Peptides against a protein of PDB entry 2AUS. Designs and how they scored, part 5

Target 1, 323 residues: chain A of PDB entry 2AUS
Amino acid sequence: ADIKREVIVKDDKAETNPKWGFPPDKRPIELHIQYGVINLDKPPGPTSHEVVAWIKRILNLEKAGHGGTLDPKVSGVLPVALERATRVVQALLPAGKEYVALMHLHGDVPEDKIRAVMKEFEGEIIQRPPLRSAVKRRLRTRKVYYIEILEIDGRDVLFRVGVEAGTYIRSLIHHIGLALGVGAHMAELRRTRSGPFKEDETLVTLHDLVDYYHFWKEDGIEEYIRKAIQPMEKAVEHLPKIWIKDSAVAAVAHGANLTVPGIVKLNAGIKKGDLVAIMTLKDELVALGKAMMSTQEMIERSKGIAVDVEKVFMPRDWYPKLW

## One batch from the design tools (peptide; aimed at target 1 H214 E218)

Design b1_p9_1_s4 (made by RFdiffusion4, then SolubleMPNN; from b1_p9_1, 4 letters changed)
Fold by OpenDDE base, seed 2:
Structure b1_p9_1_s4 (fold): chain B 323 residues (1-323), chain A 9 residues (1-9)
Amino acid sequence: as target 1 above (323 residues)
Amino acid sequence: YKELYELID
């Protein structure tokens, strides 16, 4: 999520009309909620689906969706996309995750051996999804980006782990326990990061949302609920971006594919097949789509389909039709 | 308000 992508400017003279659209920082509160994502601190106990249902009840919403399932017993960062932003979760599902885990060993192991063996689990691992997973139970490779041991107290090992999406920490701990020769189980797990969402000042509880909604509806105080909800653009910060001309925005908002002439600037390193965010020059999310060209092809070509538009977010009336 | 707190606890 923290990978800074180079920005290549294709049209340095392209301007945007300040009267068109609704930049993330300038949305009225109702519109901000309609295009919002909550960085929820999921409590232990409920399912991720139950928590989404509660948020819908608390905030009086018709629809919402979460950015990647946490098990009932797992707490921490659960991005919940609201209303018109609900489908932005497709950008978050494939994003990397970080956890803090407590592993309990079933026997005594010297700390030097614990540290040595856990370091060997950095990199590519083979996992089988658990029985309760909706994912087809096939063996698959997953990346462990890093393991940081925080504390060792006898048989209890507290560690931070960064992983590829759909890595099962319970299965990782089981395999570490087997490699140590004594066995192990996951005692506790908290998710500390899901793509661009982390433990920071934007993390809120269900109780916070109840209070903040009450302050807005009963007391007329919008500030708290406004701060508790992030703009949907936060959910695409980790994606490669393509910024488009004002004249292309309404066409893309109507579901037209992005063509090369509509591009003003873009991130370096886009490959054919990548999920990309199509942005206005005011950093508003227009749509998500599949890159049909590389960054280099989008620079060199004068015409052609640059992005196959898969999901439109922007209303079709925020920008005028200029065709 | 109170009912929602009781559902979350």
Scores: peptide ipSAE 0.025, ipTM 0.684, DockQ to the pose 0.821
OpenDDE base, seeds 1, 3, 4, 5: peptide ipSAE 0.008, 0.018, 0.009, 0.009; ipTM 0.579, 0.526, 0.578, 0.438; seed 3 fails the geometry check

Design b1_p9_2 (made by RFdiffusion4)
Pose (drawn by RFdiffusion4):
Structure b1_p9_2 (pose): chain A 309 residues (1-127, 142-323), chain P 9 residues (1-9)
Amino acid sequence: ADIKREVIVKDDKAETNPKWGFPPDKRPIELHIQYGVINLDKPPGPTSHEVVAWIKRILNLEKAGHGGTLDPKVSGVLPVALERATRVVQALLPAGKEYVALMHLHGDVPEDKIRAVMKEFEGEIIQRKVYYIEILEIDGRDVLFRVGVEAGTYIRSLIHHIGLALGVGAHMAELRRTRSGPFKEDETLVTLHDLVDYYHFWKEDGIEEYIRKAIQPMEKAVEHLPKIWIKDSAVAAVAHGANLTVPGIVKLNAGIKKGDLVAIMTLKDELVALGKAMMSTQEMIERSKGIAVDVEKVFMPRDWYPKLW
Amino acid sequence: REELHALIE
């Protein structure tokens, strides 16, 4: 997921006018929230659905959604997209996820076999692909390990299968997500307590600084997604429901294939929309016309890059 | 204030 993609510039002269839109990290606080995402450290106990409901109540929001469900007892990274950016969690499906898990073996197994068997579970699995498994600690029947997986991978099922392969059987004692696409345990990871308090600092004490840092621009959700940057003049057509045509492309990532999920970005690096690439990168460069992206969801409001009559 | 802290605790 976190492979840095090469950027290819097709129109080296394209410029963006600061009058239109906002750099993503410079939105007025209300707009910042309307188009924000929270990198939430989900506590054990509540369902992911319940956590989102609490967040809607805390922030007095109409809409919100999470990116990748965590079970009630699972803690960790739970991206919660807000308001107008609610659907941006779609951008996380192609990005991977990472967990730290505690596996309790129902029988004694030599460490040698445990490491050897765990390694064999990398690659593909049926229940999804397991990118990597790193054993952190093996203390008796307790195995602590870090695992990177494709989205939708059930870790409980993976541990169960490891138990079968060892014949002794296995139980997942605990699980914590450490990564969900671009969301990881860094300075943006916040708790529900921080969110409530920072909201009070803003609505009661008039200080927006803390609630601002607790919420990320929605563009964070597409950090690991192939991108196509378009001219200012092309943003309006897309923001108004039109698919993206090739003439509007300024630069794009290498490696885009037909059918790939892509993010359409302004030259300010704001998220305009998510869509499906109808052409490859090279075709987008060589061709002068045609539909480059079948737009699935528009995020940018019509007001930022307006059509003027 | 108390209600929101009670909500999450």

Design b1_p9_2_s1 (made by RFdiffusion4, then SolubleMPNN; from b1_p9_2, 4 letters changed)
Fold by OpenDDE base, seed 4:
Structure b1_p9_2_s1 (fold): chain B 323 residues (1-323), chain A 9 residues (1-9)
Amino acid sequence: as target 1 above (323 residues)
Amino acid sequence: YEELYELIS
């Protein structure tokens, strides 16, 4: 869900030096790649791990990671974080997902009954993780945010589904089929969204990446590869944010915890224990961390640890040490 | 280029 988060300003006079840092839109191409995330259209067939290995080979990268496994047979949105951005996948793993699924029914069911029963699967569902999952096979609840039936053609039901991370669409379809009394299986599945990444103009294929890298290296044309790679900041758009003073950036980039005096503005509704993105006033990702205070505590307190910094992304030298 | 293109096809 695109939850609009209110921004609370603590220091309305805080300015940022334009000479410091590298805003997401102003990174040289090499630096853009080092802090990039590809919105990959994963083809059906390969594993998500194989696709990451191919991207590393195509783009001559040392490291990359994906924002949540797609099964070999599943296509669509696979965020692939590159190089220094690799660990931003931590923000994407818990993010909501959307899929378009084709469900094949094993018997004839009236359309009205299909629609009625599928609507009952909106909300909390009980699932058991499949055997192939590294997740412990315990019964767990998962939220289905919405089900939108796109088309019903006899026994074939095309639908869009928004789900909590780690909801198994194959299991959902199996249970829908049981509820319909005829049984069902998942014929096709495509992921259309993974948190902030969706099917849009930023979605690229492996072939696009081969071509775009070639155009850059052989023809000197950087435009295509630049557009094919999103800034790592895209991968944290769905997180609550805390924006910090220029004077606090270098300390956080060195792994220091964020203290309350460093906060310029923050999103409303942060709770203790939430994963938060620490941002510069230029919307550069400094670090991910765990909130040690609520938004209200961060407003009311004059001191204390606001965020336990877990993962630094920003280089230590982008901002000067101002202490 | 060609080798990579074929590998991913």
Scores: peptide ipSAE 0.234, ipTM 0.895, DockQ to the pose 0.860
OpenDDE base, seeds 1, 2, 3, 5: peptide ipSAE 0.223, 0.223, 0.202, 0.205; ipTM 0.890, 0.889, 0.883, 0.885

Design b1_p9_2_s2 (made by RFdiffusion4, then SolubleMPNN; from b1_p9_2, 5 letters changed)
Fold by OpenDDE base, seed 3:
Structure b1_p9_2_s2 (fold): chain B 323 residues (1-323), chain A 9 residues (1-9)
Amino acid sequence: as target 1 above (323 residues)
Amino acid sequence: MKELYELID
């Protein structure tokens, strides 16, 4: 999520009509909810699915989905995409995660050895997928971006860990325990980050959502519920972006693939096969799609399919058909 | 003990 991507401008004269679309900051409250994502503080106890079901009840929603399962005992950052934004969660699946974990060692180990061994787990690690994972039981590599030891109290090691999506912290702790020679288990876990969603002022509880919904429905105060819901565009902040002409928006919103002439600007470093966000010049999410070209090919070519559009989010009527 | 491998995605 922290990768600042260079923006390459392909058409510096491209303008956008301010009357078209609904920028994330200008959505009426009902529309904001329809295209919203909650940065939920998931409590320990319920499943991620139960929590999504509760949010649907609290907010009177037909649809919602979460951006990556947290186990019942695990608390913290659970992005929950609402209504028309529900499928934006697919952008969060490949996003890096951060956790604070408590590891309990099964024997006494000198602190210097704990620190040295845990540092060796920064980088690429080999994990076995759990038995219940839909992922084929093949050895897989995952990247540990960083390990920050917060506290060591005898056999208890509190640490922050940044990981590639689908890294199992329980398995990491097990392997650390093996490397220490004493064994270890995960005592506690909290997710502190899921891509662009983190522990910040946008983090809300289920209780907050109850209260904020009541304030809106009973008292007419929309401010709290508005702040509690992030625009769906938040869920794609970490993706490489392609910004398109107003004349291309309606076609993409109808499910047409993005062609090279429609591109105004794009992030550097897009590779063929990357998940990309197609944006308007007002930073509205039009669609997610698969890059069919690299950034360089999208610059050099005058024609061709740049993005295979997989999922449209924008309504078809926000921009006029200009074809 | 069936280790309930928690799907921490």
Scores: peptide ipSAE 0.015, ipTM 0.515, DockQ to the pose 0.029
OpenDDE base, seeds 1, 2, 4, 5: peptide ipSAE 0.014, 0.008, 0.007, 0.008; ipTM 0.496, 0.437, 0.479, 0.454

Design b1_p9_2_s3 (made by RFdiffusion4, then SolubleMPNN; from b1_p9_2, 4 letters changed)
Fold by OpenDDE base, seed 3:
Structure b1_p9_2_s3 (fold): chain B 323 residues (1-323), chain A 9 residues (1-9)
Amino acid sequence: as target 1 above (323 residues)
Amino acid sequence: MEEDYELIE
């Protein structure tokens, strides 16, 4: 999520009408909720699906979805996309994750050996999905981006780990234990990051949501519930972005593919086949789609389909039809 | 014990 993407400006004269759309910071509270994502601190115990059902009940919502399953026993960062934003979770499923894990070793190992062996697990690892996963048991490679040992207390190793989506931390710990020669198991696990969502001031509990919803509905205080819900645009911060002309917004909002003339600015390093976020000049999410061109092709070409639009988020009426 | 690795996605 922290990859600073260069922004290439294609049209430096493109302006946006301040009367059109609803920028993320200027949505009325009801609209903010309709296009919201909660950075939920999932408690240990319930399933991710149960927690989503509780949020729907607490906030009186018809639809919600989560940005990647956490096991019942696992706590921490669970992005929950609300109502019209529900489908934005698809941007989060492939996003990198971070965890803090407590590994318990089944024997005594010198600290220097623990540190050395755990460092060898940074990079590509081979994992086997467990028997009970509905996923075909195929050997899969996953990336471990980093391992940071936080504490070593005898046989207990507390560490932070950044991983590719769908990396099994329990399997990682098992393999570390094998490499140490003593065996190991996962004692505790907390997810500290899911793409752009992390442990920060935006992290809220189910109890916070109950209280904040009460303050809004009974006391007329919207500030707390407004802060507890992030705009859906937060859920695409880690994606490469393409910013479009006001005149292109309504067409894309109707499900038309983005053509090259509609592009005002874009991130560097887009490849053909990448998932990209189509944004307004006011940083509103219009749609997600598949890049049909590289960044370079989108700069050099005067015409053609730049993005195959897969999922529209913006309502069709926020911007006028200018075609 | 084969603990259920749910897909920690």
Scores: peptide ipSAE 0.019, ipTM 0.596, DockQ to the pose 0.030
OpenDDE base, seeds 1, 2, 4, 5: peptide ipSAE 0.018, 0.017, 0.018, 0.016; ipTM 0.605, 0.617, 0.599, 0.536; seeds 2, 4, 5 fail the geometry check

Design b1_p9_2_s4 (made by RFdiffusion4, then SolubleMPNN; from b1_p9_2, 4 letters changed)
Fold by OpenDDE base, seed 5:
Structure b1_p9_2_s4 (fold): chain B 323 residues (1-323), chain A 9 residues (1-9)
Amino acid sequence: as target 1 above (323 residues)
Amino acid sequence: MEEDYALID
């Protein structure tokens, strides 16, 4: 998520009409909710599905979805996409995750040995999915991006870990315990990051949502519920972006593929097959799609399909048809 | 399909 992407400009003369669209910071409250994502602090106890069902009841919503399951006993960052934004979770599922875990060792191990062995687990690891996973129990490789030991208290090891999506922290702790020669288990787990969503001022509880919705509906105070809901564009901040001309927006919003002439600017390092976000010049999310060209091909070519549009988010009427 | 990734055995 933290990869700074260079922006390459193709058309430096392209302007946008301020009368068209609804920029993320200028949506009426009802529209903001319809295109919103909550950075929820999931409590321990309920399933991720139960929590989503509660949010739908609290906020009087027809649909919502979460950006990647947390087990009942696991707390922390659960992105919940609302209403028209529900399908933006597809951008969050493949995103990197961070956890804080408490590992309990089954024997005494010198601190220097704990630190040395845990550092060896940075990089590629082989895992088997747990029995309760919906995924086929095939051996798979996953990346551990970093391990940071926070505290060692006898047999208890508190650590921060950054991982590829679908890395099982319980399995990681089991393998660390085997490598230490004493065995280990996961005592506690909290998710501290899911792609662009982290523990920050945007993190809210279910109780906060109840109170903030009440302040809006009973007292007419929109400020709290507005701050508690992020625009759907937050959920795609970690993706490579392509910004398009105003004249291309309505076509893409109708499900047309993005062609090269519609591109104003784009991120460097896009590869064929990458998931990309198609944006307006006002940083509104139009659609998600699959890159059919590299960044270099999108710069050098005068024509062709740049992005195969998979999911439209923008309403068809926000921009005029200019074709 | 929302892939439920169980993190716990």
Scores: peptide ipSAE 0.018, ipTM 0.613, DockQ to the pose 0.035
OpenDDE base, seeds 1, 2, 3, 4: peptide ipSAE 0.018, 0.021, 0.017, 0.020; ipTM 0.613, 0.625, 0.591, 0.627; seeds 2, 3, 4 fail the geometry check

Design b1_p9_3 (made by RFdiffusion4)
Pose (drawn by RFdiffusion4):
Structure b1_p9_3 (pose): chain A 309 residues (1-127, 142-323), chain P 9 residues (1-9)
Amino acid sequence: ADIKREVIVKDDKAETNPKWGFPPDKRPIELHIQYGVINLDKPPGPTSHEVVAWIKRILNLEKAGHGGTLDPKVSGVLPVALERATRVVQALLPAGKEYVALMHLHGDVPEDKIRAVMKEFEGEIIQRKVYYIEILEIDGRDVLFRVGVEAGTYIRSLIHHIGLALGVGAHMAELRRTRSGPFKEDETLVTLHDLVDYYHFWKEDGIEEYIRKAIQPMEKAVEHLPKIWIKDSAVAAVAHGANLTVPGIVKLNAGIKKGDLVAIMTLKDELVALGKAMMSTQEMIERSKGIAVDVEKVFMPRDWYPKLW
Amino acid sequence: SARREILHE
């Protein structure tokens, strides 16, 4: 997921006018929230659905959604997209996820076999692909390990299968997500407590600084997604519901294949929309016309890059 | 307040 993509510039002269839109990290606080995402450290106990409901109540929001469900007892990274950016969690499906898990073996097994068996579970699995498994600690029947997986991978099922492969059986004692696409345990990871307090600092004390840092621009959700940057003049057509045509492309990531989920970006690096690539990168460079992206969801409001009559 | 009470639900 976190492979740095090469950027290919097709129109080296394209410029963006500051009058239109906003750099993503410089939105007025209200707009920042309308188009924001929270990198939330989900506490054990509530369902992911319940956590989103609490967030909507705390921030007095109309809409919100999480990216990748965590079960009630699971803690960790839970991206929660807000308001107009609610659907941006779609961008996380192609990106992977990482967990730290505690596995309790129902029988004694030599460490040698445990490490050997765990390693064999990398690659593909049926319940999804397991990118990597790193054993952190093996204390008796307790195995602490870090695992990277494809989205939708049930870790409980993976541990159960490891238990079968060892014959002794296995139980998942606990699980914590450490990564969900570009969201990880860094300075942007916030708790529900921080969110409530920072919201009070803003609405009661008039200080926006803390609630601002607790909420990320929605563009964060597409950091690991192939991108196509378009001209200012092309943003309006897309923002108004048109698919993206090749003439509007300024630069794009290498490796885009037909059918890939892509992010359409302005030259300010704001998210305009998510869509499916109808052409490859090379075809987008060589061709002068045609639909480059079948737009599935538009995020940018019509007001930022307006059509003038 | 109501928001602060959410942390105890």

Design b1_p9_3_s1 (made by RFdiffusion4, then SolubleMPNN; from b1_p9_3, 6 letters changed)
Fold by OpenDDE base, seed 5:
Structure b1_p9_3_s1 (fold): chain B 323 residues (1-323), chain A 9 residues (1-9)
Amino acid sequence: as target 1 above (323 residues)
Amino acid sequence: SEEEALLFE
């Protein structure tokens, strides 16, 4: 998620009309909620689905969805996309995750050996999905991006781990325990990151949401609920972006594919087949789509389909039809 | 409908 992407400008003269659209920071509170994502601190106990159902009741919403299931016993970062933003979770499912885990060893192991063996698990690992996973129990590779040991207290090892989406930390701990020769199990797990969502000032509890909604509805104070909900554009910050002309926005909002002449600027390193976010010049999310060209092809070509538009988020009336 | 929670740890 932290890959700084270079921005290549294709049209340096392109301007945007300030009267069109609703920039993420300028949405009325009702519209902000309709296009919002909550960085929820999921408590241990309930399922991710139960938590989403509670949020819908608390905030009086018709629709919501989460950016990746946490086990009932697992706490921490659960992005919950609201109403019109619900489908933005498709950008979060493939995103990297970070956890803090407590591993309990079943025997005594020297600290130097623990540190050496855990470092060997950085990189590609072979996993078998656990029995409780609805995923077919096929052997698969997953990336461990980093392991940081935070504390070792006898048989208890507290560590931070960054992983590819769908890496099972319980399975990782089991394999570490086998490699140490004593066995191990996962005692505790907390998710500290899901793509662009992390433990920061935007992290809120279910209790916070109850209080903040009450302050808005009963006291007329919108500031707390406004801060508790992030714009849907936050959920695509980790994706490569393509910024388009005002004249192309309404066409894409109607489900038309993005053509090369509509591009103003784009991130470097887009490959054919990548999931990309189509943005206005005001950093509004128009749509998600599949890149049909590389960044280089989008620069060099004068025509053709740049992005196959898969999911529109922007309403059709925010920008005028200019075709 | 028991939505089998796909437990992605």
Scores: peptide ipSAE 0.032, ipTM 0.574, DockQ to the pose 0.042
OpenDDE base, seeds 1, 2, 3, 4: peptide ipSAE 0.029, 0.032, 0.031, 0.019; ipTM 0.625, 0.620, 0.619, 0.552

Design b1_p9_3_s2 (made by RFdiffusion4, then SolubleMPNN; from b1_p9_3, 6 letters changed)
Fold by OpenDDE base, seed 1:
Structure b1_p9_3_s2 (fold): chain B 323 residues (1-323), chain A 9 residues (1-9)
Amino acid sequence: as target 1 above (323 residues)
Amino acid sequence: SELEALLFE
């Protein structure tokens, strides 16, 4: 999410009608919920699926989905996409994750050696998925983006770790323990980040959601529940974006592929095959799709399919049909 | 401990 992507303007004269669509900041509360994502602080104990089921009950929702499983014992950042936004989780599943972990060493190791060995685990690591994982138990490479040691207290090592999606921190700690020669296990784990979702003012508990829903339904106070739910557009902040003309929005909302003439501006560095977010000029998410061209090709070409539209989010009636 | 705060806050 922290990668500032350059924005290349292709059509500097393109305007948007302020009467069309529902920008993230202008959605009525019911519509905001329908296109919402909760940055949930998952408690330790329940499964991610149980927590999603509880949110559905608390908020009286038909459907919801989560942006990447946390183990039952793991707390912290669990993005939960609501209702019409449920499928936005596909953008979050491949997103990087951050954790704070407590590693317990099974023997005494000098602090200098702990620091030196843990630094060697930055970069590419070979992992085997645990037995409980639905993922095929084949050896695979994963990226560790960074390891930051926060505290060392004897045999207890507190550290922050940024990792590629589907990196197993328990397995990382096991390998660190082997490299240290004493063995180690994961004592505690919290997820502090899932793509664009982090520990910030948007993080809410299940208890908060109960209270905020009550304040809305019984007291008519929508402010708290509105703040507790992020717009679905938050869930795609880490993706490369393509902004389209008002005249292209309804076609894409009907499932048409995005063609090059519909592009107003786009992020630099899009490659063929990348997952991209198609946005309106009001920063509304229209669809997710696969880039069929690079950024450079989308600039240079006058025609062709720029994005193969895989998942539409925007209703078909928010923008007029201009074809 | 700062450790408990970071894990449980």
Scores: peptide ipSAE 0.017, ipTM 0.470, DockQ to the pose 0.037
OpenDDE base, seeds 2, 3, 4, 5: peptide ipSAE 0.013, 0.006, 0.009, 0.012; ipTM 0.560, 0.571, 0.571, 0.471

Design b1_p9_3_s3 (made by RFdiffusion4, then SolubleMPNN; from b1_p9_3, 4 letters changed)
Fold by OpenDDE base, seed 3:
Structure b1_p9_3_s3 (fold): chain B 323 residues (1-323), chain A 9 residues (1-9)
Amino acid sequence: as target 1 above (323 residues)
Amino acid sequence: SPERELLSE
């Protein structure tokens, strides 16, 4: 999420019609909800699926999905994509995560040794997925981006950890414990980030959602529920983006692949095979797709399929058909 | 066994 991406302009004369589409900041409340993502503070106790079901009930929704499972005992940042935005969770699943973990050591270890050993776990680690994971139990590498020790109190080590998606903090703590020679287990875990979603003013509880929905439905006050729901575009902030011409929007919204002539601007560093967000010039999410070209190829080529469109989000009628 | 707790993916 924190990767700054350069924007390369391919067509500096491209304009957008202000009458077309619904920019994230200009959606009526009902439409905002239909294309929304909640930055939920998941309580400890319920499963992520139970929490999603509760949100659907609270907000009277037919569909919702979450941006990466949190265990029942784990609290914190759970992005919940709503209705038409439900499928945007696929952008969040591969996103980096941050946690605050409490590790309990099974023996006494000098603080200097704890610090030294934990620092060695920054970088690539080998993990075995747990039995309950839908992932084949093959050894896999995962990246630990950083470990920040927050507090050491005897055998209790509180730390912040940034990790690649699908890194198991319990397994990490187990390995740290082995490396320390005394063993360890995860006592507590909270997720503090899921890609672009973090602990900030947008983080809301289930109770907040109940209250805010009530204020809207019973009192006519939409402000709170509006603030409690982020636009779906938030869920793709961490992805490389391609901005397209107004004339290309309707075609992509109908499921057509993005061709090179439709590109107005794009992020640097796109590689073939990358998940990319196709955006309008008003920063509306049109679709997610797989890059079929690098950034350089998209600049140099005059034609060809730039993005294989996988998931369309934008309604077909927001932009006119100009083909 | 610690192996069965769904780890936060």
Scores: peptide ipSAE 0.031, ipTM 0.637, DockQ to the pose 0.030
OpenDDE base, seeds 1, 2, 4, 5: peptide ipSAE 0.026, 0.031, 0.028, 0.028; ipTM 0.633, 0.627, 0.627, 0.628; seeds 1, 2, 5 fail the geometry check

